Peptides against a protein of PDB entry 5Z08. Designs and how they scored, part 188

Target 1, 168 residues: chain A of PDB entry 5Z08
Amino acid sequence: RQKDEWAKKTSSLMKQLDWFIGEHLGAMLAAEELGGPVVGELMEIDPDDLSAGFNAHGKLKKATSQPDLDRRQRRIDDIWGPQDEQGQAHKRKRGADEALAASAEMRDLIEQLMNKLVEAGGDNSATYVEIPRESAAARFLVRSKVAMFHPNDARRLRLVDFGRDLDD
Target 2, 222 residues: chain B of PDB entry 5Z08
Amino acid sequence: GLPRLIDAIEEASKIPAKRRQTPIKPTIEKLTTHLYTHGASPDSLLRLADLLTLRNHLDQASLAAITRNLYPSSTVSDEVVLRFIGALGHGQLKPTLALQALFLRWLVMVYHLLENPGVLGQVYGVLFDLLDTAAIRPQLCHLLALVTRRKHVRPFRIQAILTLSRQTGGDPNLTGLLRVFKNYYPEIIVGDATKGRASAFKHPDPQWRQHLDEIQQRRSEA

## One batch from the design tools (peptide; made by RFdiffusion4, then SolubleMPNN)

Design b2_p20_3_s3 (from b2_p20_3, 8 letters changed)
Fold by OpenDDE base, seed 4:
Structure b2_p20_3_s3 (fold): chain B 168 residues (1-168), chain C 222 residues (1-222), chain A 20 residues (1-20)
Amino acid sequence: as target 1 above (168 residues)
Amino acid sequence: as target 2 above (222 residues)
Amino acid sequence: EWKKKLLTLEEIYQRLLFPP
């Protein structure tokens, strides 16, 4: 009974985390991966903003000259302009695809980290996940103090042991 | 040691400042220095929570200084949490709203050290009902953002926060809290009135966090 | 085990919601 309740709560929380990753975090991670702002500096990136791309300074590529009011109106006009629709649709699709990819990577990485923690049975050496690349997801987990790199190998990531803080 | 400093402050707190034989400021400075260096044990935290939350003759600057240096050396008990929660709101016996905001900020910063984070979830209604208090709303929204779980996100609370958001002209902290609610109920329309920049609930004080981590690390090595 | 998993997941979720 208690185990089943904990399992249900865990499943429910996982769904919430999946939603948070998919709907909010993925777009921000995609922005970081695309050379945008580091996750945590901008709390809201619209996938549509991802489509605009980022300059070398991690700032959203402003279309040049028009004041902030005109950006909304031009975004409306550019959204409804027939030729810009294909280019914007491609950019929006790319932004959405990058957000989905980042979401999937984050989700998979969290799952692997959690699974390795469970499998290790308390052996910290066995808790490392091998990561193919230093992704925005991996960096964000480290910045968030959720994970840490192996001191000698940046390709190895482990979950921070919260248990020492939880069992004490 | 810290207990003796607390004893001296407790005794001084019973006496109006004009009737004290000795200035309390030097003792407060010693206390805050000690807290900064070593943190407060659970027992000391409880005593300090009482000093901070109960009506006494300590000046607001001293109370604020203690609160700003209230580093836990260990965990934070439910009792300590409940002292601070019980000190919130309007009333003649309540601490000032400025001090309440510091308490809420403190709870945010020590949230990970709570022995039972669920205690805040149990008093969620009390916290939520204080959202109309503008002076504490920023820190209260941040705390609620940490505490909020699916069980707390109810239609009446969704409507309440939406209404309050409209009434406040889109307080960014309310928008931030509503975003947390949206994590549980995606169908929540954060309407145009909430087009304000949602407050990023960032850590209120990175330096305080770093110093807390240093104090906590010393505990793990002892 | 499930309790530990839940608490771990909760901590992950909170840290992701409120990165330092």
Scores: peptide ipSAE 0.508, ipTM 0.552, DockQ to the pose 0.351
Fold by OpenDDE base, seed 5:
Structure b2_p20_3_s3 (fold): chain B 168 residues (1-168), chain C 222 residues (1-222), chain A 20 residues (1-20)
Amino acid sequence: as target 1 above (168 residues)
Amino acid sequence: as target 2 above (222 residues)
Amino acid sequence: EWKKKLLTLEEIYQRLLFPP
């Protein structure tokens, strides 16, 4: 009974997380992968600001005439921009595909991180997940303090032990 | 006085309109005139809340007229608030969604007269779960904007608003509520998904407010 | 186990929604 309630709550929260990843976070992660803003640094990107593009530091580039801005900005506008014109459909498809890929990576990483934490039984060495690349998803998990890289191996990621952080 | 008018309406509410010996409309007009002039005491508010929220044979126009003239002469008790909250949502025994919207509007307009504003915070989840009901959403978002505290701003609720905002094409009331949430969690992204203007949650009826203030002032002088 | 999983997931979700 109580286990069933916790299981139901966990399932409900997982569905909410999956929705959040799929519908919001995935697009932002895709934007980061495309050289847009770093997820979490620019939480207030006005769509109009997205249309102004991002500098090499992920900051809004002022609408200066630089042609390379136009491509990244178009990618961000393609990911976040209004649905209207035909040429945006292919770019939107690519942006949607990248958002789906980023969503899948984030979801898979979270699942692996949680599974490894459960399987490790308290052995910190067994909690690491091997990541094929430093993705926007992996970086965001680290920036959000959800995960930590292995100190000697950036291909190994572990979940932060939230239980220890609550006891400190 | 007001109690006798309520008694007459309560008795009439038990009888279908076609079977009433006397038309109730003149009594409703006397009630609404009395409410407009003097307001309702806490005891009268409770009785009127029951008339408004319980299934009876009063017509929707009469119920709406009473609600539009439901000026508290004093404070609004938790019991009165809970009657109106209990009347919200879908169901055969619930008031119409149009009347529920008037109740929510009323709660917004009398929020400063609640004996315990915390009562709405206790039922926050019930209110929040009704955001999908389009007919009451504008007033519900306004009420939630008043009630929301940091303890209510949870990830799942942020997400629920974002989801619903997308599903509704960026309802400005949902955007307005999300902006209130952002005051507690600045990290909330309000801009990108919602091309819509946020509602400013202005007072729904400035004339009603002014008249309420006049009724309340008379009580403080008595 | 389910309680730990829920609390962990809540914390993950909170941190993802509100990155420091």
Scores: peptide ipSAE 0.498, ipTM 0.573, DockQ to the pose 0.295
Fold by OpenDDE base, seed 2:
Formats: structure tokens, C-alpha cells, sequence
Structure b2_p20_3_s3 (fold): chain B 168 residues (1-168), chain C 222 residues (1-222), chain A 20 residues (1-20)
């Protein structure tokens, strides 16, 4: 009975985590992989630079004279402007595919990290997962203090021992 | 038990303080102590949400004390969430803006316990339209940072945040929310030039989190 | 084992929701 309740709670929480990864975190991770903002870091965001691109009605202002404003405005226009339905559909599809890929990578990495922790039976040396690349997912787990890189090998990642951090 | 304490407070809430035969403060203290020790069941949580959000004769200090001790022992239902969302904004029948800020902070802290995390996404527009309310803006931006999905990031909302950011002199919470938007659309060049530190939206109360975790763990052991 | 898994998963989820 108690084991079944724990299993149900774990399953429920896993579904919530899967939802969070798929519906929220995956898109942010994909954005980071594409050279967007780092997930969870404080960016000093200038609202004035964004504001130059949009009129009071949410329509793109035709940026006049400054070439850097024109490139920004073109990018904003490329995102939000009437691009041909096909171009917007392709960009949306690519963005969706990248978000799905990032979500899958994050989910798999969490699962591997948890499995290795269980298999290691308390041996910290056996808890490392080998990662094929330093992904946005791996970096985010480290920044979030969920995981740590091996001190001598950035291709090895382990789960943080949360039991020690609760007693300190 | 908790239900009997809630019953007593519900009855007292119908009566002006000057007309109460018994002081309510001792009952509020018993309630808050019970909540701190055991948390609130889903049913109790709903009843407490009604006490907190509906106009009654409870004093603001009592309402704030209940809100600060509103530890869920289980999950948080959509109905409970919607009670708190419905209590937001301006109106004679709505709670004070100070209490609304506490509700928003609570929603941030219990976000992981929502039965349906998507419920807040369904009311995204209601939350977003309150960003002009300075008194609740910090907690509202934090909640929106958790709730925002790609579907919510629209040109008109980007423009609204930008306009409000300019009007407020670069509120760091608005800058933080714009960053969340940029995560979905990297091409939202929020120029490096705004000197405004974005808010990191850190957990509002680490001690409250730890205590919530202890309450949740005890239920899992029972 | 399931308790440890649950607690670990909770902590992961919390840290992902509220990165430091």
C-alpha cells in the first residue's frame, strides 16, 4: 500500500515535470542553443530597444534611418511582421522541432542522472553520466544546482546529493 | 481539528468585530498553528481560499496570517487557484492590494503543487492586464514568468510590457518578464543598453519552501 | 527506493522552477 502510494506520487510528479519541460523549459533551452538568452540568468534587458520595433498598436514601426535599428526591426518584422504564411510556418515548425528536441534531451538527461544515482548505491564515483555534448540542458542543470560536472571531465555529469544540502 | 477551526472562523467572519461575543484572535492563532504543523487538505484549502478572497469582517492582520501559513498538505486544485485569481485587481469587493500581493506570492510558492499547472495559463490575460497595478507588479511578474508559454508571447503583449517599462522607468520585474519572453523569441532584441537589472525571480521565501517540503514529506510517510 | 526517488525528483523539479 505505502509503496504504491509513493509510486503514484512519483508518477504524478514526473508528469508535472514532463509538462514543465515540454511546455516551458524546452522552448527556453532551444532558444539558448540557437544563441538566444541563457536560461535562468539575469539579462539586463533594455526595454527601449524592443520598443523601437513596435507601435502603440503592436504593429511594427517602419524603422527609418539607423542601420542597426533596421536590422533589429527586420528581425522583429521577420518574427512578427506579415511574413508570407509559408515562411512563418517554417520558422514556427523549426522552433517547435528544436523545442521538442531540447525537451527530449532534458528529460533523458534527468532520467539518466536519476538512474545512475540509484545504481551507484552510494558510490559517488559511479554516479556520473557521460554526455555527448555540453548542451543547454546540461548547462541549465548545473546552473540550477541539480547536477555537477566532473572536476576533470566536462563530459561527465552527476546529480547533486540533495541529502547533504538539507542538513547544512 | 482544522475543519472545526474553519467553521468557527467562518461564523465569526459574518459578524463585525465590535459585535462578536468572543475574540477571534485565539481561534486564528490555533488555525495558523495547525496550518504550520499539518498544512491544509484540499477541502480545507478551498474553504480558506473563500475566507481570504470573499469580503467578510475579518481583519487584515488575520487574513495575512492565514495566507502566510497556507501550506498545502497535498495538491492545489484549479478551484482554489481561480478563487485567488478572481480576487485580483481593483474593486470595492476585492481584497486589499497588499493581500493580493500575498496571494500572488503564495501562488508562486505553490506553483509546483498545482493539480493542473495549465490553469494559470488559461487566465494569463487576466493576470497580464494587471501589470499596471504597481502594488502587485513584483509578484505578478514572478508568477507570469512561471506561467508564460510561447502561445502567450504575442506582439501586443510585448509592446504592452515595453510601454509599461518605459512608463515605469525600467521596472526590473518587467525587464525580467521581457527576458522570459525573449527566451521564447530570441529575436526580441531587448538591447543590452538598459541599465536595469532584470529580476531573477528567485524563490520568495526559502524558509517557507523548506517548511512546505517537510509538510509534503510527512504526508508521504503517512 | 521510491521515497528516495520521489524526494530527489521533487528537489530536481524545485531547482528547475526556481534556478538560483
Amino acid sequence: as target 1 above (168 residues)
Amino acid sequence: as target 2 above (222 residues)
Amino acid sequence: EWKKKLLTLEEIYQRLLFPP
Scores: peptide ipSAE 0.510, ipTM 0.561, DockQ to the pose 0.325
Fold by OpenDDE base, seed 3:
Structure b2_p20_3_s3 (fold): chain B 168 residues (1-168), chain C 222 residues (1-222), chain A 20 residues (1-20)
Amino acid sequence: as target 1 above (168 residues)
Amino acid sequence: as target 2 above (222 residues)
Amino acid sequence: EWKKKLLTLEEIYQRLLFPP
């Protein structure tokens, strides 16, 4: 009985986490990969930096001339205007595909990290997952204090042992 | 048990304080102690949501004390969420704006326990239209930061935040919400009016979080 | 084992919702 309740609660929480990753976090991670704002670093972006936007290389554009209210409306209209321009449809599709890819990467990474923690049986050396790249997902897990890189190898990631932090 | 305490408070809530035969404060203290120790079941949460959101004769201090101890022992239903959302805004039948701010803070802190997080997305427009209400804006922006999805980010809402940000002198919570919008659409230009620091939307009460986790753990053991 | 998994997932979710 108790085991079944734990399993049910775990399944429910997994569904919530999957929803959060797929519907919210994936788009933010994709924006970071595309040179948008860093996920969770809401405090460090100067409003002037936010106004400048990002170049094609993800670098902050130099604050060009204050976009006149009309230029701003035009940009909003260019972003959100009718889908008829093939280029906007392609950009939206690419953004959706990148958000899906980032969501999948985050899900897979969390699953691998959890599986390695269970398999390691208390051996911290066996808890590391090898990551193919330092992704926005991996960086976000580290910033969130969910995971830690290996001190000598940034391609190895492990879960933080919450057991110590939960008892404190 | 908790149901009997709620029954007593429900009956007392129908009667003005000056006409009560017995003081309700001892019963409120028993309720808040029980909630702090054991949390509230889904059924109890619904009854308490009605007591908190419906106009009755309970004093503001008692309502605030119940809200501060409103630990869910399990999940939070859509019905409970909708009671709190329905209590937001201006009107003679609405709770005080101070109490509404506590409800929004509560929704932020229990967001991970919602049976259906999508329910807040369905009422997104109602929440968004309340951003002009300064007294609830900090907690409202935080909740919207959690709830916002690509489908909610629309030109008119971007413009509304930008306009309100200018009118408020760059409220950091509005800047924080606009940053969340920018995560979905990096091309959004946050204008010079947002010269303020963006809010990071950190957890409102780490001690409350820890105590919630303890209550959730105990039920998982039962 | 299921308890540990649940608590770990809860902590992950909380840290993702409210990054430091």
Scores: peptide ipSAE 0.505, ipTM 0.560, DockQ to the pose 0.321

Design b2_p20_3_s4 (from b2_p20_3, 11 letters changed)
Fold by OpenDDE base, seed 1:
Structure b2_p20_3_s4 (fold): chain B 168 residues (1-168), chain C 222 residues (1-222), chain A 20 residues (1-20)
Amino acid sequence: as target 1 above (168 residues)
Amino acid sequence: as target 2 above (222 residues)
Amino acid sequence: EWAKKTKELEEIYLRLLHPP
């Protein structure tokens, strides 16, 4: 009975997490990969820094001169204005595909991290997942204090064992 | 048990404080102690949501105390969520704005326990239209930050936040919400009026979170 | 084991919802 309740709760949480990743986080991660705002750190970005845009490294470009309020309205209108249905559809499709890819990457990474933690049986050295690249997903997990990099190898990521912290 | 305590409070809530033969405060204290120790079942949550959201003769301190101890022992139903959402805004029949802020804070803290997180997305417009209400704006922006999806990031809402941000002198919570919007659309130029530090929308109460986790664990062991 | 996994998932979800 208890095992079944835990299994149901785990399944429910996984569904909620999958929904959150797919419907919320994936688009933000895709935006970060495209040189947009850093997921979660956006809250620390000075709005002036946001107006400057991001360089190819995701770093805030030096604030170029305050774009005139009228230029801002034009840009919003250019972003959301009636672009040709085909161009908007293609941009929407591309954005959706990128968000789906980022969602899948995050989901897979979380699953691998969880599986490695279970398989390791308490051996911290065996809990590391090898990541092919420092993705927005990996960085976000570290910033969120969900995961940590190996001290000597940024290609190795492990899940933080919260069970120990909750029992202490 | 909890149902009997709720029954007693429901009965007392129908009577003005000056006409009560017995003070309700001891019963409220027993209720809050029970909630703190055991949490509330889905059925109890619904009954408590009615007590908190419907006009009755309970005092604001009692309502606030119940809200602060409203630990779910399991999931939070759509019905419970909708009761709290329906209680938001201005009106003589609605709870005080201070209590509404506590409800929004509660929804933020229990967001992970919602049976259907999508229910908040369905009422997104109702929540968004309340952003002009300064007293609830901090918690409302936090909740909206959790609820916002790409489908909600619309030009008219971007403009509304930008306008409101200018009018408020760059409220950090509005700036934080604009940053969430910008995550979906990096090309959104957040206006210069947002030269302020955006809110990070951190968990409102880490101690409450820890205690919720303890309550949630005990149910899984029973 | 399932309890631990559930707690971890819950904590992951919460931390993703409320990044530091």
Scores: peptide ipSAE 0.300, ipTM 0.481, DockQ to the pose 0.325
Fold by OpenDDE base, seed 3:
Structure b2_p20_3_s4 (fold): chain B 168 residues (1-168), chain C 222 residues (1-222), chain A 20 residues (1-20)
Amino acid sequence: as target 1 above (168 residues)
Amino acid sequence: as target 2 above (222 residues)
Amino acid sequence: EWAKKTKELEEIYLRLLHPP
């Protein structure tokens, strides 16, 4: 009975989290990836707002990796490209695709982080997930104190163990 | 130590300021300095919660100063939480609405330190019914955004927020809370009420959070 | 195990809802 209640609660929370990621956070993460504001600095960005382009005042955190710069630059160029009707439709579609991609990345990252924490059995060294890139998702998790980078390797991310504080 | 400072303030709180033999301000300053440096134990938090929430002769500035420095060194008990919740609303025996807003802000900032976060969910109705109180609404919406679970998202509450949002001209905090509700029920037709500016419910005080983390870390090392 | 997972998810969700 209790196990079933916890399982139901977990499933419910996961659905809520997935919804939140998909409907709200994904667009904001995509905006950050596109050179927009850092997640949490601006109010909820509608995917339609992603198509309108971000004002230059978003502190462009210098994407540390060259490949991410090129992708951002291409995205900026596509966002600021010629505003024909076809261009607007393409921009909206691209904004939606980027929001979906960011949502999927965040969801997958959270799942991996949780799985590694469970699998590690208390070994902190085994809790790290290797991330292919420093994404807006990864950065947001760290800023939110959900995750922490390995001190010597920014490609390794672990979930913050909340359990020590929760078992009391 | 902190207990002795609290003792002195408790005794002084029973006496009108004009009848005190000694000024209490220096003791309040010592208390707030101690709280800032070391935080408050669960026992001290309870005593301070009583000082903050019960009618006494302490001045509003002192009460506000204590509240702003009310760093838990450990966890926050249900009893402490309930003292602050019980202090909300209108009434001659209630703290000022300004102080209530500080209490709600504090609860937001220490939410992760609650021994039982579910306690706030149990009093959800009490909190929700205070949304019409404009002076505390911003912090109340923020707290409700943290506390809200699927079980709390009821049709009557959705309608209540929508009605209140219309009555207030689209308060961003209500819009923010309604978005949280929508997370549990995506089918909620929020109409034009969600087209407005919504609060993002950001942490109210990043510096306070950082300082709290430092206090909490010292406990984990001890 | 499920309780821990639920608490972790809840905390994750709360922290994501309450960005810095």
Scores: peptide ipSAE 0.292, ipTM 0.494, DockQ to the pose 0.340
Fold by OpenDDE base, seed 4:
Structure b2_p20_3_s4 (fold): chain B 168 residues (1-168), chain C 222 residues (1-222), chain A 20 residues (1-20)
Amino acid sequence: as target 1 above (168 residues)
Amino acid sequence: as target 2 above (222 residues)
Amino acid sequence: EWAKKTKELEEIYLRLLHPP
């Protein structure tokens, strides 16, 4: 009975978290990945704004021609191509796709982090998830104090064990 | 130590400022310095909560200074929480709305240190009914955003927020709270009320958080 | 185990809702 109630509560929380990631956090993470503001600096990014790109200062770029910006920034400019109706539709779609991708990455990362924590059975060395890249999702989890990098390997991320801090 | 400082302030709080033999300000400064350095134990926190929430002769600046330095060194008890919640709203015996806003901000910042976060969920209705109080609404919405669970998201509360949002011209804090509600019920037709600018409910004071973390870390190492 | 997981999820959710 009690186990079933906890399982239901867990499922409910996961659904809520998934919704939050999908509807709110994903767009912000996508903005950060696209060189926009760090998640938490700009709390409301319309996915449509993700179609306009960000300058080196994390501000929405107007389509200005500066050539020498790093490959990531060129990708931003290519994402932000001409504002014709087709271009706007492609941009909106791309912004939506980036938000979806960021949402999926965050969801997957949280799931992996939680699964590793459970699987480790208290062995902290076994709680690390290997991340293929430092993503906006990973950085956000660390900034939010949800996760921690391995001290010697930034490719290894673990969930902060909140339970130990509550029971001690 | 901290208890002696609290004793002195408690005694001074019983006496009007004009009738005090000694200025209390130096003692308040010592208290706030101590709190900043070491935080407040659960027992001290309760005593300070009483000083902050009960009507006394302490000046608003002193009360605000104590509140701004009210770092818990440990957990925050239900009793402490309830003292602050009981101090909210309108009334001659209640703290000023400015001080109430600081209390709500404090509750937001120490939410993770509550012994029982569920206590706020139990008083959810009391908190929610204060949303019409403009002076505390920003911090109140933030606290409610943290406290809200599916059980609290009721049709009447949705409607109340929508109504209040219209009446306030789309207060961003209400929009933010309504988005939190929508997390539990995506099907909520919020209309134009969610299309507006919403508050993000960012941590109210990152420096305060960092300092709190340092105080809390010292406890975990002890 | 489920209680721990639930608490962890709740804490994760709260921390994500309240970014730094």
Scores: peptide ipSAE 0.288, ipTM 0.505, DockQ to the pose 0.363
Fold by OpenDDE base, seed 5:
Structure b2_p20_3_s4 (fold): chain B 168 residues (1-168), chain C 222 residues (1-222), chain A 20 residues (1-20)
Amino acid sequence: as target 1 above (168 residues)
Amino acid sequence: as target 2 above (222 residues)
Amino acid sequence: EWAKKTKELEEIYLRLLHPP
């Protein structure tokens, strides 16, 4: 009985998390990957300022005409811009595809991190997941204090063991 | 006295307006005048809450007039609160959404007089699940802003507000409620939803507040 | 085990909702 209740609760939480990743976080992560603002910093940026583009530091660039900036800005605008204009269908599709990819990456990374924590049986050395790159997803997990990089290897992530902190 | 006026209205409420021997309007006017002058005791509040929340033959104008003059002379019991909460939402037996909005407004204005403010926290889920009802959302968000504690700020509720905010085009009341949530969890990514104009949840009726204070002061001097 | 997993997942979700 209790096990079944916990299983149901876990399933419910997973569905909620999957929704949050897919419907909200994925687009933000995709924007970050495309050179947009860091997830969380967007809250300080007016959507109208998104049209001005982001510099390599995620700050609003003043309208300097660099062509590569226009392409990244268009991608961000395609992800975050208002849905209304007709010519946006291909752009919308690309933005949606990038958001979907970012969502899938985040979901997979969380799943791997959780699985490794369970499999490690308390051995902290065995809890690390190897990541192919420092993705927006990986960086976001670290910033959110969900995961930690290995001190000597930025390609290795582990889930923060919340069980120790919750029992303390 | 007030009990006799309530008795007369209770009896009249059982009879369709067309079958009443006497017009109820003069009795409603006497009741509202009495309420405005003296307020309602806890017992009278309960009886009036039943009249307001239960299906009867009273007209909407009379119910609204009673609600607008529903000054507590003392405290507001949990039972009174629960009557109004039970009257919220969709259903054939429930009051109109316009009247429900007045009830929520009333609860906001008398929140400081509740015998147990925690009662609203216990029914938080019931209130929260009604946020999709546009007609009552402004007053509901205001009430939730008063009631919300850290224990109520759950992931699924954060998500629900974010979703509903997006679906409504950034309702300022939802933005205001989300700001309250953010006070408990400052790091909530509220996205663009919080950049919008948030409702400040100001007191709905300053004149009503002043008059309530006058009624309450008379009790403290007695 | 399921309780631990649920708590971890809840904490993950909360932290993701509350980025710095």
Scores: peptide ipSAE 0.287, ipTM 0.484, DockQ to the pose 0.299

